# Peptides against a protein of PDB entry 1EBD, part 19

Target 1, 138 residues: chain A of PDB entry 1EBD
Amino acid sequence: KASYEGKVAAEAIAGHPSAVDYVAIPAVVFSDPECASVGYFEQQAKDEGIDVIAAKFPFAANGRALALNDTDGFLKLVVRKEDGVIIGAQIIGPNASDMIAELGLAIEAGMTAEDIALTIHAHPTLGEIAMEAAEVAL

## One batch from the design tools (peptide; made by RFdiffusion4, then SolubleMPNN)

Design b1_p11_1_s1 (from b1_p11_1, 9 letters changed)
Fold by OpenDDE base, seed 3:
Structure b1_p11_1_s1 (fold): chain B 138 residues (1-138), chain A 11 residues (1-11)
Amino acid sequence: as target 1 above (138 residues)
Amino acid sequence: MKERREALKSL
């Protein structure tokens, strides 16, 4: 957020057309476990009248998380029911701060849960949890 | 997504 706003401000001062877009700005808390979010929370979508599926998958069921002995938390996808489009994601768990970037890209690109579920993830990785949560949304 | 990838393979 702040680094992006700084770039937009510098472009505006230089006389270039620039705008701040907040659609898929990631938010990260470097706690233990890490927390990351992009796009809508489930409740925010509901408060705006968007009918959503909240697909959740636990790190305790991820093969890489088990191998690391770091299985706390989950990934949640917020999926619009009408078309399967991913409108938000939250991660609490190992490497959440880096893993949120895949989901940020998916939201910006207007991808569906099916697009992620049908994407081959390397095995074993923490990133496979995005595929598993997408399969829950189908 | 996948249909576009198939179309790109035909170029």
Scores: peptide ipSAE 0.039, ipTM 0.619, DockQ to the pose 0.038
Fold by OpenDDE base, seed 2:
Structure b1_p11_1_s1 (fold): chain B 138 residues (1-138), chain A 11 residues (1-11)
Amino acid sequence: as target 1 above (138 residues)
Amino acid sequence: MKERREALKSL
């Protein structure tokens, strides 16, 4: 957030037509396990009257997490039922701080759970958890 | 993505 707003401010000072335009801001806590979030939580979407699917996939079911002996946590996708658009994601687990970037891109681009589920992720990786959670949302 | 995948299957 602050770094992006600083860039927009610098562009505006330089006389460029620049505005803060974002759909989602990532939030990260560098704990053990790491926590990351972008867009809506399931309850926030429900409180706004958005009908959602909350798809959850555990790190304990991922081959890379098993190989790392770090299987705590899960990824949750918040998907709008009307059109399958991803409107939020939460991750608790190893590398959550970096894994959230794919889901931030997906939200900003208006991508669906189908778009993530049909994207080939490298095997074995923690990134496959996003694909598996997207498949649960279909 | 779906439209692109359908277009690729028609080639």
Scores: peptide ipSAE 0.040, ipTM 0.651, DockQ to the pose 0.036
Fold by OpenDDE base, seed 1:
Structure b1_p11_1_s1 (fold): chain B 138 residues (1-138), chain A 11 residues (1-11)
Amino acid sequence: as target 1 above (138 residues)
Amino acid sequence: MKERREALKSL
């Protein structure tokens, strides 16, 4: 957030057309386990009257997390029911700070849960958890 | 996804 706002401010000062779009700004806490979020939380979407599916998959069921002996937490997708568009994601677990970038890209591109579910992820990886959570939303 | 990818390959 702050780095992006600084870039937009610098571009505006330089006379470039620049606007802040807040749709997919990631928030990260570098705790153990790591916490990351982008877009809507489930409750925020509900408070705005958006009908959502909250699809959750645990790291305890991820083959790479098991191999690393780091299985705490989960990935959660917030999917709009009307069109299957991903509008938010939360990750608590290993490498959450980097893994949130895939989901930030998906939200910015207006991708659906089907788009993530149909993306081949390498096996075994932590990133497969995004595919597994997307399959739960179908 | 698949339809959009097919459309992009036809450009």
Scores: peptide ipSAE 0.041, ipTM 0.631, DockQ to the pose 0.047
Fold by OpenDDE base, seed 4:
Structure b1_p11_1_s1 (fold): chain B 138 residues (1-138), chain A 11 residues (1-11)
Amino acid sequence: as target 1 above (138 residues)
Amino acid sequence: MKERREALKSL
C-alpha cells in the first residue's frame, strides 16, 4: 500500500496520468505461518450482499508443502457465484507473502476461478495450491 | 481463456 501510493504520487508529480486503485491491494503479515490477503474476505462480501463461494484448499494436501515439511494453513478463494469472478483471496502458510501476487493479478484482471484452474502450475510447487483452490470453486 | 491463447499464438 504505502509503496504503491508513493509511486502514484511520484508519477503524478512527474506529470504522468496516475490513479490509486484500491481493488487489489495486498495485506501481508510476515508471521510464522505468513498471512496474506487481497480483495474481499468471505464475510465482507456477504455483508455487502454478494453471493460467494469460499473455496479452501489446505497446504497439508500440497506436494511441495509436504516436501518442505511446512503444511500449516490454507489458501481460500472468494469467488462471486453469479459469474465465477475472483473477488478475494487469503493465504495462511509458506510463502503466502509472494503467492498472494498471483491472486492480486487475477482480481485486478477480473479473472474467474476457471481462468486459474485452466492455468498450468508447475508440479510440485506451493503456487499449485491456487489452481487446486480454483478447481474447488468450479 | 481460448481467445487469449489464440491472440498469444499470433505474436
Scores: peptide ipSAE 0.036, ipTM 0.629, DockQ to the pose 0.041

Design b1_p11_1_s2 (from b1_p11_1, 9 letters changed)
Fold by OpenDDE base, seed 3:
Structure b1_p11_1_s2 (fold): chain B 138 residues (1-138), chain A 11 residues (1-11)
Amino acid sequence: as target 1 above (138 residues)
Amino acid sequence: MEERREALKKL
């Protein structure tokens, strides 16, 4: 957020057309395990009357997490049921602070759970958990 | 998906 606002302010000072548009702002807590979130939580979507699928996959089933002996937590996708569009994501687990960027991009681009499920992730990686959670939403 | 993959192959 603040770094992006600084860029927008610099462009405006330089006399360029500048606008701030925020669809998906990531939030990160550098705890052990790490916590990251972008877009809607499942309960927030329900409170707004959005029918959602909450697709959850555990790090205990991820091959890279097992190899690292760091299997605490999960990834959750919040998917709008009408069209399969990803509207939120939460990660608790290893590398959550970096992995949330993929899901932030997916939300900003209006991607579906199918778009993530059909994206080949490198094997073995922690990032494969996004694909696995997307497959749960199909 | 398929149309998008075909568009990317033309870059």
Scores: peptide ipSAE 0.021, ipTM 0.614, DockQ to the pose 0.042
Fold by OpenDDE base, seed 1:
Structure b1_p11_1_s2 (fold): chain B 138 residues (1-138), chain A 11 residues (1-11)
Amino acid sequence: as target 1 above (138 residues)
Amino acid sequence: MEERREALKKL
């Protein structure tokens, strides 16, 4: 957020046409385990009257997390039921700070859970957990 | 999804 807003401000000061146009801003806490979020939490969507599926997959079922002996936490997708569009994601676990970027891209592009479920992830990777959580939402 | 994927393959 602040780095991107700083870039837009610098471009505007330089006389370049620049606008802040984003749907989803990532929030990261560099704790152990790491915490990352983008878009809606499940409760926020419900409070706004959005009917959602919260699809959750644990790192304890991820082959790479098992190989790393770092299996604490989960990925959660917040999927709008009417069209399957991903409107939020939360990650608690290994590499959450970097893995949230894929889900940020998916939200900005208006992608569905089906779009992620049908994206081949490399095996074994932590990133496969996004595909597994997307399959839970179908 | 497939319609959008087909559209992207034409770019």
Scores: peptide ipSAE 0.021, ipTM 0.584, DockQ to the pose 0.053
Fold by OpenDDE base, seed 2:
Order: structure tokens, then C-alpha cells, then sequence
Structure b1_p11_1_s2 (fold): chain B 138 residues (1-138), chain A 11 residues (1-11)
């Protein structure tokens, strides 16, 4: 957030047409395990009257997390039921701070759970957890 | 997704 707003401000000061236009701002807590979020939480979407699917996949079911001996936590996708569009994601687990970037891109691009589920992720990786959570949302 | 995949296969 602040770094992006600083870039927009610098462009505006330079006389370039710039605006703060963002749909999804990542929030990260560099704890152990890491916590990351982008877009809606399930309850926030419900409070706004959005009908959602909350798809959850645990790190304990991922081959890379097992190989790292770091299996605590989960990924949750918040998917709008009407059109399958991803409107939020939450990650608790190893590398959550970097893994949230894919889901931030997916939300900004208006991508669906199907778009993530049908994207080939390298095996074995923690990134496959996003694919598996997207498959749960179908 | 499918229409987009077909468009990408034509590049």
C-alpha cells in the first residue's frame, strides 16, 4: 500500500497522469507461521450481501510442505458463487507472504477459481495449494 | 478461460 501510493505521488509530482487504482491490497504479517490476506474475508463478503464459497486447503496435504516439515496452516479462497470470480484469499503457512502475490494478481485480473485450478503449478511446490483450494471451490 | 486459451494458442 504505502510504497504504491508513494509511486503514484512521485508520478503526479513529475507531471505524469497517475491515479491510485487498486482492487486488492495485500496485507502480510511476517510471523511464524506467516499470515497473508488479499481482498475479502468470507464474513466481510457475507456482511455486504455477497454469496460466496469459502474453499480451504491445508498445508498438511501438500507434498512440498511435508518435505519442508512445515505443515501448519491453510489457504482459503473466497469465491463469488454467481460467476466463480475470486474476491479474496487468506494464507497461514510457510511462504504465505510470497504466495499471496499470485492470488492478488488473480483478484486484480478478475480471474475465476477455474482459471487457477486449470493453471499448471510446478510439482512439488507450495504454490500447488492455491490450485488445490481452487479445485475445492468448483 | 477456454476462449482465452484458444486465443493464446494462435499467437
Amino acid sequence: as target 1 above (138 residues)
Amino acid sequence: MEERREALKKL
Scores: peptide ipSAE 0.021, ipTM 0.601, DockQ to the pose 0.042
Fold by OpenDDE base, seed 5:
Structure b1_p11_1_s2 (fold): chain B 138 residues (1-138), chain A 11 residues (1-11)
Amino acid sequence: as target 1 above (138 residues)
Amino acid sequence: MEERREALKKL
């Protein structure tokens, strides 16, 4: 948030057309395991009357997490049922702080779970868990 | 994409 707003302000001062145009702000806790979130939690969406799918995939089923012996936690996608649009994501596990950026991009672009499921992720990577969670949402 | 992005900005 603050870094992005600082960039927009610098661009405006430089005479470039710029606007604050973000949909989702990531939140990260650098704990062990790491915690990251962007957009809606499942309960928040439900409390607002949004019908959602909560697609969850565990790091214990991820090939890279197994190879690292770091398999605690999961990725969760919050997907709007009407159109399959990703409206939130949560990660608890290895590299959650960096992996949330893909899901932040997906939300900002209005991507669907299908858009992520059809995106080829490198094998074996922790990032594949986003694809696997997206497939659960289909 | 664009229509979906504009829909999300209204949430």
Scores: peptide ipSAE 0.022, ipTM 0.563, DockQ to the pose 0.850

Design b1_p11_1_s3 (from b1_p11_1, 8 letters changed)
Fold by OpenDDE base, seed 5:
Structure b1_p11_1_s3 (fold): chain B 138 residues (1-138), chain A 11 residues (1-11)
Amino acid sequence: as target 1 above (138 residues)
Amino acid sequence: MEERREALKAL
């Protein structure tokens, strides 16, 4: 947030047309396991009356997580049922702090679970869990 | 893509 707002302010001072126009701000906790979130939580979306699918995939089923012997946690996508648009994501597990950036991009671009499911992820990677969670949302 | 982005920003 503050770093991005600082960039927008610097661009505006430089005479570039720039505005704060983001949908989601990532939040990261560098714990063990790492925690990351962007956009809506499932309960928050429900409390606002948004009908959502919560698609969850565990790191225990991810080939890279198994190879690293670090299989605690999961990725969760919060998908709006009406149009399949990803409106939130949460990651608890290995590399969550970096993997949240893909999902932040997906949310800002108005991508669907299908857009992520149809994106080829490298095998075996931790990031492949985003594709697996997206397939659960279909 | 763009229509979905605009719809999401209207939330």
Scores: peptide ipSAE 0.026, ipTM 0.563, DockQ to the pose 0.822
Fold by OpenDDE base, seed 2:
Structure b1_p11_1_s3 (fold): chain B 138 residues (1-138), chain A 11 residues (1-11)
Amino acid sequence: as target 1 above (138 residues)
Amino acid sequence: MEERREALKAL
């Protein structure tokens, strides 16, 4: 957020047309485990009257997390039930700060859970958790 | 996805 707002401000000072136009802004806490979020939480979507699927996949079921001996946490996708569009994601676990970038891209591009589920992720990686959570949302 | 995938295969 702040780094991007600084870029927009610099472009505006330079006399370029610049606006903040985002569907979602990532939030990261560099704790142990790391916490990352982008878009809607499940309860926020429900409070706005959006019918959602909350798909959750644990790090303990991922081969890379097991190999790292760091299996605490989960990924949650918040998927709009009407059209399968990803409207939010939350991650608690190792590398959550970097893993949230894929899901931020998916939300900004209007991607569905099917688009993530049908994307081949490298094996073994923590990134496969996004694919597995997307499969749970189908 | 599938429509976009077919468009990418045509390049």
Scores: peptide ipSAE 0.028, ipTM 0.622, DockQ to the pose 0.041
Fold by OpenDDE base, seed 3:
Structure b1_p11_1_s3 (fold): chain B 138 residues (1-138), chain A 11 residues (1-11)
Amino acid sequence: as target 1 above (138 residues)
Amino acid sequence: MEERREALKAL
C-alpha cells in the first residue's frame, strides 16, 4: 500500500495521469501466525449485496504444514456464486505474507475457483492449500 | 472443466 501510494504520488507530481486503486491491494500482518488478505472479505461482499461462497481449507490438512509442524490457521477464498470468479482471499497461517501474491494475481486476472483448482501445485507445498480451497468452492 | 483441460494441454 504505502510504497504504491508513493509511486502514484511521484507520477502525479511528474504530471503523469495516475490513480490509487485499492481493490486488490494486499494487506499483511507479520504476526505468528501470519495474516494476509486481498480483495473482499466475505462480510464486505455480503454488505454490498454480492452473493458469495466462502471456501475454507485448514493448514492442518496440508501435507507441507504437517511436515513443518506449523498447522495453525486456514486459507479462505471469497468466490462470486454467479460466475465462480474469485473476488477475495484471506490466509492465516505459515507463509501467508508470500502466498497472498498468487491470490492477488488470480483476483486481478479475473480468475475463477476452477482456474486455481485446475492449476497443478508442487507437492508437498503450502501453496497446495489454494488448490484445495478452490476445490471446496466448486 | 474437462474441455478446458484439453485446451490447456494443447498449448
Scores: peptide ipSAE 0.017, ipTM 0.592, DockQ to the pose 0.035
Fold by OpenDDE base, seed 4:
Structure b1_p11_1_s3 (fold): chain B 138 residues (1-138), chain A 11 residues (1-11)
Amino acid sequence: as target 1 above (138 residues)
Amino acid sequence: MEERREALKAL
C-alpha cells in the first residue's frame, strides 16, 4: 500500500495520469500462518449487491503443503457470478505473502476463474492451490 | 485468453 501510493504520487507529480486503485492493493500480515488479501472479501461484495461465488481450497489438500508439514489454512477466491471474473482473494497459510501476487495480477487484469484453472501450475507447489480454488469456482 | 494463447503459440 504505502509504496504504491508513493509511486502514484510521484507519477502524478511527473504529470502522468495516475490513480490509486484500492481494489488491486494487497494487504499482508506476516503472522504464522501468514495472511494475505487482495480485492473484495465475500461479505464486502455481498454488501455492495454483487452476486459472488466464494471458492475455497484448503492447504491440507495441497501436495507441497503436506510435504512441508504446513497445512494450516486455505485459499479463497471471490468470483463474480455473472461473468466469472475474480474480484477478490484471501490466503491464510504458507507463503501467502508471496502467493497473493498471482491473484493480484489476475484481479488487475480482469481474469476469470477459468483463466487460472486453465493455467498449468507446477506440481507439487503451494501456488497450485490457486488453480485448485479456481476449479472449485467453475 | 484464447486469442492471447494463439498469439503466444505463433512465436
Scores: peptide ipSAE 0.027, ipTM 0.615, DockQ to the pose 0.038

Design b1_p11_1_s4 (from b1_p11_1, 9 letters changed)
Fold by OpenDDE base, seed 3:
Order: structure tokens, then C-alpha cells, then sequence
Structure b1_p11_1_s4 (fold): chain B 138 residues (1-138), chain A 11 residues (1-11)
């Protein structure tokens, strides 16, 4: 957020047309477990009248999380029901701070849950949980 | 997805 706003401000000072877009700004809390979010929470989407699927997958079912003995938490995708577009994601668990970047890219690109579910993730990785949560939304 | 997969099969 602040680094991006600083770039937009520098472009505006240089006399270039500049706008701040806030569609997919990640928020991270470096707690144990880590917390990360991008786009809509399930309740925010519902409060705006968006019909959503909240697809949740636990780290306790992820092969890499089991191998690390770090299985607390989950990934949640917020998927718009009409077209399957991902409009939000939340991660509570191992490596959430880095893993949120893939989901931020998916939201900015207007990707669907099917686009993630059909993307091969390396095995075994924590990142496979994004694919597993996308399969829950199908 | 499909269009990009078809483009990559041509490389």
C-alpha cells in the first residue's frame, strides 16, 4: 500500500496522469500463525449483495504442512457464484505472507477458481492449498 | 486458460 501510493504521488508530481487503484491490496500480519488477506472477505461481499461461495481448505490436509508439523489454520477463497471469479482470499497458517501474492495476482487478472484448480502446483508444497481450495469452489 | 495452453503447445 504505502510504497504504491508513493509511486503514484511521484508520477503525479512529475505531471503524469496517475490514479490509485485499491482492488487487490494485500494485508499481512506476521503473527504465529501468519495472517494474510487480499480482496473481499465473505461478509463484505454479502453486505454488498454479492452472491459468493466461501471455499475453505485446512492446512491439516496439506502434505507439506503435515511434513513440517505446522498444520494450524486454512486458506479461504471468496468466489463470485455467477461467473466463478475470485474476488477475495484469506490465509491463516504457514507462509501466508508469501502465498497471498499468487491470490493477489489471480484477483487482479480476473481469474476463476477453475483457472487455479487447473494450475499445476509443485508437490509437496504449501502452495497446493490454493489449488485444493479452488477445487472446493467447483 | 485454454488459449494460453494452445499458444504454449506451438513452442
Amino acid sequence: as target 1 above (138 residues)
Amino acid sequence: MEKRREELKKL
Scores: peptide ipSAE 0.030, ipTM 0.638, DockQ to the pose 0.035
Fold by OpenDDE base, seed 1:
Structure b1_p11_1_s4 (fold): chain B 138 residues (1-138), chain A 11 residues (1-11)
Amino acid sequence: as target 1 above (138 residues)
Amino acid sequence: MEKRREELKKL
């Protein structure tokens, strides 16, 4: 957020057309475990009257997390039921701060849970948990 | 996804 706002401000000062769009702005807490979020939380979507699926997959079922002995937490996708579009994601666990970028891209592109589920992720990786959570949403 | 794959195959 702040670095992006700083870039937009610098571009505007330089006389370039620049606007702040707050779609899919990631929020990260570098705790142990790491916490990352982008887009809607499940409750926020419900409070706005959006019918959602909350698809959750645990790191305890991820092959890379098991191999690292770092299996605390989960990934959650917030998927709009009407069209399967991903409108939010939360990650608590290993590498959450970097892994949120894939889901930020998916939200910005208007991608569906099916688009993530049908994307081949490398095995074994932490990022594979996004595919597994997307399969839960189908 | 499939629509996007079909579009990319035309490039």
Scores: peptide ipSAE 0.034, ipTM 0.644, DockQ to the pose 0.045
Fold by OpenDDE base, seed 5:
Structure b1_p11_1_s4 (fold): chain B 138 residues (1-138), chain A 11 residues (1-11)
Amino acid sequence: as target 1 above (138 residues)
Amino acid sequence: MEKRREELKKL
């Protein structure tokens, strides 16, 4: 948030057309395990009357997490059922602070769970869990 | 997916 608003302000001062245009703001807690979130939580979407799929995949099933012996937590996608659009994501686990950026990009771009599921992730990586969670949403 | 690939070919 603040870094992005600072960029928009710098662009405006430089005489470039710039606007604050964001759908979601990531939130990160640098705990052990790390916690990251962007967009809707499942309950928030339900409270707003949005019919959602909560697709969850555990780090205990991720090949890189197993190889690192760091398998605590999960990735959760919040997917709108009407069109498969990703409207939120939560990560508790290894590298959650960096991995949330892919999901922030997906939300800002209006991507579907299918768009993530059809994106080749390198094997074995922690980031591959986003693809696995997207496949759960199909 | 395919629509985005076609848009990228125009850049």
Scores: peptide ipSAE 0.031, ipTM 0.604, DockQ to the pose 0.054
Fold by OpenDDE base, seed 2:
Structure b1_p11_1_s4 (fold): chain B 138 residues (1-138), chain A 11 residues (1-11)
Amino acid sequence: as target 1 above (138 residues)
Amino acid sequence: MEKRREELKKL
């Protein structure tokens, strides 16, 4: 957040058209397990009248999480039903702070759940949880 | 995604 706001401020001072979009700004809590969020929560989208799918996939179903013996938590995708566009994500689990970056990119680029589901993730990785949650949203 | 997949099929 603050480093991005600093760039936007520098661009605005330089006379470039720059705006802060808060939709794709990640929020991270470095707890154990880690917590990360980007974009809409399911309830925020509903309160704005957006019809959404909330797709959830648990770390306990991931081969890498099992191999690490760290299976606490889940990934949740918030997907707009009209067009399948990803508008939010929440992660509670190991490496959530880094895993949120893919979903931040997906939201900023206007990607769909299908775009993530059809992307090959390396096996075995925690990143596959994003792919699996995207498949649940289809 | 489709546009990029179609571009890659032409390479």
Scores: peptide ipSAE 0.033, ipTM 0.654, DockQ to the pose 0.037

Design b1_p11_2_s1 (from b1_p11_2, 4 letters changed)
Fold by OpenDDE base, seed 2:
Structure b1_p11_2_s1 (fold): chain B 138 residues (1-138), chain A 11 residues (1-11)
Amino acid sequence: as target 1 above (138 residues)
Amino acid sequence: KERREELKAAL
């Protein structure tokens, strides 16, 4: 957020049109386990009258998390039921701060859960958790 | 730009 606001301010000072506010601004807490979020929480979407699927996949089911002996937490996708568009994500677990970037890209680009589910992720990686959560949303 | 505005209008 602050880095983005700094760029927007610099562009405005340079006489460029102000950048449109992003849909997907990530928030990260570097705790143990790490916490990351982008877009809508499930309850926020429901409060706005959006019918959503909340797809959850645990780190304990991921081969890389098992190999690292760090299996705490989960990834949650918030998917609009009407069209399968990803509107939010929450991650609690190892490397959540980096893993959130893929979901931020997906939300900002208007991708669906199917788009992520059909994207090949390297094996074994923590990134596969996003793919697995997307498959749960289908 | 267009796709982002369309997404914002759909949310």
Scores: peptide ipSAE 0.038, ipTM 0.701, DockQ to the pose 0.543
Fold by OpenDDE base, seed 3:
Structure b1_p11_2_s1 (fold): chain B 138 residues (1-138), chain A 11 residues (1-11)
Amino acid sequence: as target 1 above (138 residues)
Amino acid sequence: KERREELKAAL
């Protein structure tokens, strides 16, 4: 956000219109565990009248998280029920700050939970949790 | 640009 806003400000000062307007801007807190979010929160979607599935998968069930002895937290997908489109994601856990990028891409591309569920993730990785949460949403 | 506007309208 801040880096993006800095670029927009520099472009405005230079007399250029900002050419970049993202659908979903990631937010990250570098706590322990890390927190990351992109797109809608479940309650935000509900408050706007969007019928959603909140698919949650815990790091305690992820093979890489177990191997790292870092199993606190979860990934949550916010999926629109009508068409299975991913409209938001939240991660609390190891490497959340980096892992949110896959889900940001999925939202910006208009992907479904099925698209993520059918994507092969390397084993064992923390990233597999996105696939597992997507399978929960099906 | 166009695709982003479509996605924003769909959210």
Scores: peptide ipSAE 0.030, ipTM 0.683, DockQ to the pose 0.421
Fold by OpenDDE base, seed 4:
Structure b1_p11_2_s1 (fold): chain B 138 residues (1-138), chain A 11 residues (1-11)
Amino acid sequence: as target 1 above (138 residues)
Amino acid sequence: KERREELKAAL
């Protein structure tokens, strides 16, 4: 966020269109386990009257997390039920700070859970959990 | 592109 705001400010000063036109600003806490979030939380979406599917997949079921002996937490996708569009994601677990970028991209691009579910993720990887959570949302 | 613009308008 702050680094991005700095770039937007620099671009604005340089006479470029400074549209802070981002739907998906990631928030990260570098705790153990790491916490990352982008877009809507499930409750925020509900409070705005959005009917959502909250698809959750645990790191305890992820092959790479098991191999790393780091299985705490989960990935949650917040999917708009009407059209399957991903509107939020939360990750608590290993490498959440980096893994949130895929989901930030998906949200910013207006991707659906199907788009992620149909994307081949390397096996075994932590990133595969996004595909697994997307499959839960179908 | 259109889907992204629709999402940005809806969120």
Scores: peptide ipSAE 0.033, ipTM 0.684, DockQ to the pose 0.791
Fold by OpenDDE base, seed 5:
Structure b1_p11_2_s1 (fold): chain B 138 residues (1-138), chain A 11 residues (1-11)
Amino acid sequence: as target 1 above (138 residues)
Amino acid sequence: KERREELKAAL
Protein backbone atom coordinates (compact mmCIF):
# COMPACT_ATOMS: atom_id res chain seq x y z
CA LYS B 1 0.00 0.00 0.00
CA ALA B 2 2.54 2.63 1.06
CA SER B 3 4.81 1.92 -1.93
CA TYR B 4 1.84 2.17 -4.28
CA GLU B 5 0.66 5.41 -2.68
CA GLY B 6 4.17 6.81 -3.14
CA LYS B 7 4.10 5.87 -6.84
CA VAL B 8 0.66 7.44 -7.34
CA ALA B 9 1.84 10.61 -5.61
CA ALA B 10 4.95 10.79 -7.81
CA GLU B 11 2.84 10.28 -10.95
CA ALA B 12 0.39 12.98 -9.85
CA ILE B 13 3.25 15.44 -9.21
CA ALA B 14 4.61 14.62 -12.68
CA GLY B 15 1.21 15.51 -14.23
CA HIS B 16 0.23 11.94 -15.09
CA PRO B 17 -3.36 10.69 -14.71
CA SER B 18 -4.17 9.43 -11.23
CA ALA B 19 -4.09 5.65 -10.90
CA VAL B 20 -7.31 3.85 -10.01
CA ASP B 21 -7.32 2.59 -6.40
CA TYR B 22 -6.71 -1.11 -5.84
CA VAL B 23 -9.57 -3.36 -4.79
CA ALA B 24 -7.26 -6.01 -3.35
CA ILE B 25 -4.59 -4.74 -0.94
CA PRO B 26 -2.39 -7.59 0.30
CA ALA B 27 -1.44 -7.96 3.96
CA VAL B 28 1.57 -10.10 4.89
CA VAL B 29 3.07 -11.24 8.19
CA PHE B 30 6.52 -12.80 7.87
CA SER B 31 6.01 -15.24 10.72
CA ASP B 32 6.71 -18.98 10.80
CA PRO B 33 4.49 -20.06 9.17
CA GLU B 34 4.00 -16.96 6.99
CA CYS B 35 0.54 -15.40 6.84
CA ALA B 36 -0.90 -13.56 3.86
CA SER B 37 -4.32 -12.20 2.99
CA VAL B 38 -5.96 -10.29 0.16
CA GLY B 39 -9.57 -9.19 -0.32
CA TYR B 40 -12.40 -10.49 1.84
CA PHE B 41 -12.21 -12.81 4.76
CA GLU B 42 -15.10 -15.29 4.82
CA GLN B 43 -16.72 -13.64 7.83
CA GLN B 44 -16.39 -10.12 6.35
CA ALA B 45 -18.20 -11.27 3.21
CA LYS B 46 -20.94 -12.92 5.29
CA ASP B 47 -21.33 -9.79 7.44
CA GLU B 48 -21.92 -7.81 4.21
CA GLY B 49 -24.58 -10.32 3.12
CA ILE B 50 -22.45 -11.94 0.38
CA ASP B 51 -23.16 -15.64 -0.04
CA VAL B 52 -19.71 -17.24 -0.28
CA ILE B 53 -17.93 -20.54 -0.61
CA ALA B 54 -14.83 -20.84 1.56
CA ALA B 55 -12.65 -23.32 -0.30
CA LYS B 56 -9.75 -24.58 1.81
CA PHE B 57 -6.84 -26.78 0.75
CA PRO B 58 -4.08 -27.91 3.16
CA PHE B 59 -0.34 -27.77 2.44
CA ALA B 60 -0.20 -31.32 3.85
CA ALA B 61 -1.81 -32.42 0.56
CA ASN B 62 0.59 -30.39 -1.65
CA GLY B 63 3.39 -32.36 -3.34
CA ARG B 64 5.96 -29.54 -3.10
CA ALA B 65 5.17 -28.85 0.56
CA LEU B 66 5.67 -32.58 1.27
CA ALA B 67 8.99 -32.56 -0.61
CA LEU B 68 10.10 -29.52 1.42
CA ASN B 69 8.93 -31.13 4.69
CA ASP B 70 6.92 -27.92 5.33
CA THR B 71 3.25 -28.89 5.34
CA ASP B 72 1.74 -26.66 8.03
CA GLY B 73 -1.22 -24.51 7.12
CA PHE B 74 -3.56 -24.02 4.20
CA LEU B 75 -4.82 -21.81 1.41
CA LYS B 76 -8.40 -20.51 1.58
CA LEU B 77 -10.30 -18.96 -1.30
CA VAL B 78 -13.39 -16.85 -0.62
CA VAL B 79 -15.62 -17.25 -3.67
CA ARG B 80 -18.91 -15.48 -4.34
CA LYS B 81 -21.52 -18.20 -4.98
CA GLU B 82 -23.58 -16.16 -7.46
CA ASP B 83 -20.91 -16.06 -10.17
CA GLY B 84 -17.88 -17.95 -8.83
CA VAL B 85 -15.79 -14.74 -8.61
CA ILE B 86 -12.86 -14.84 -6.19
CA ILE B 87 -13.28 -12.00 -3.69
CA GLY B 88 -10.67 -12.99 -1.11
CA ALA B 89 -7.82 -15.32 -0.25
CA GLN B 90 -5.84 -16.26 2.85
CA ILE B 91 -2.66 -18.31 3.06
CA ILE B 92 -0.96 -19.67 6.14
CA GLY B 93 2.08 -21.69 5.17
CA PRO B 94 5.31 -21.84 3.18
CA ASN B 95 5.94 -18.93 0.79
CA ALA B 96 2.54 -17.33 1.62
CA SER B 97 4.08 -13.83 1.21
CA ASP B 98 4.84 -14.47 -2.49
CA MET B 99 1.96 -16.83 -3.30
CA ILE B 100 -0.63 -14.18 -2.37
CA ALA B 101 0.36 -12.18 -5.48
CA GLU B 102 -1.32 -14.65 -7.88
CA LEU B 103 -4.53 -14.40 -5.91
CA GLY B 104 -4.31 -10.61 -5.68
CA LEU B 105 -4.07 -10.57 -9.49
CA ALA B 106 -7.03 -12.93 -9.78
CA ILE B 107 -9.19 -10.73 -7.52
CA GLU B 108 -8.19 -7.47 -9.27
CA ALA B 109 -8.98 -9.06 -12.65
CA GLY B 110 -12.37 -10.35 -11.44
CA MET B 111 -11.40 -13.97 -12.13
CA THR B 112 -13.46 -16.96 -11.07
CA ALA B 113 -12.45 -20.11 -9.23
CA GLU B 114 -12.90 -21.83 -12.61
CA ASP B 115 -10.31 -19.51 -14.19
CA ILE B 116 -7.75 -20.59 -11.57
CA ALA B 117 -8.77 -24.26 -11.72
CA LEU B 118 -8.31 -24.22 -15.52
CA THR B 119 -4.88 -22.53 -15.25
CA ILE B 120 -2.09 -25.10 -15.50
CA HIS B 121 0.20 -24.89 -12.48
CA ALA B 122 3.56 -26.61 -12.60
CA HIS B 123 3.79 -29.90 -10.70
CA PRO B 124 5.02 -30.10 -8.02
CA THR B 125 4.87 -26.45 -6.83
CA LEU B 126 3.53 -24.63 -3.78
CA GLY B 127 1.51 -22.45 -6.20
CA GLU B 128 -0.41 -25.55 -7.30
CA ILE B 129 -2.36 -25.27 -4.03
CA ALA B 130 -4.24 -22.28 -5.53
CA MET B 131 -5.50 -24.53 -8.33
CA GLU B 132 -6.45 -27.25 -5.83
CA ALA B 133 -8.39 -24.77 -3.66
CA ALA B 134 -10.11 -23.41 -6.78
CA GLU B 135 -11.20 -26.95 -7.72
CA VAL B 136 -12.73 -27.32 -4.23
CA ALA B 137 -14.80 -24.18 -4.92
CA LEU B 138 -16.38 -25.64 -8.13
CA LYS A 1 -10.84 -1.26 -17.27
CA GLU A 2 -14.60 -1.87 -17.42
CA ARG A 3 -14.40 -5.19 -15.52
CA ARG A 4 -12.30 -3.55 -12.79
CA GLU A 5 -14.82 -0.74 -12.39
CA GLU A 6 -17.65 -3.28 -12.16
CA LEU A 7 -15.73 -5.22 -9.52
CA LYS A 8 -15.11 -2.01 -7.54
CA ALA A 9 -18.80 -1.23 -7.64
CA ALA A 10 -19.67 -4.76 -6.49
CA LEU A 11 -17.16 -4.97 -3.59
Scores: peptide ipSAE 0.029, ipTM 0.674, DockQ to the pose 0.599

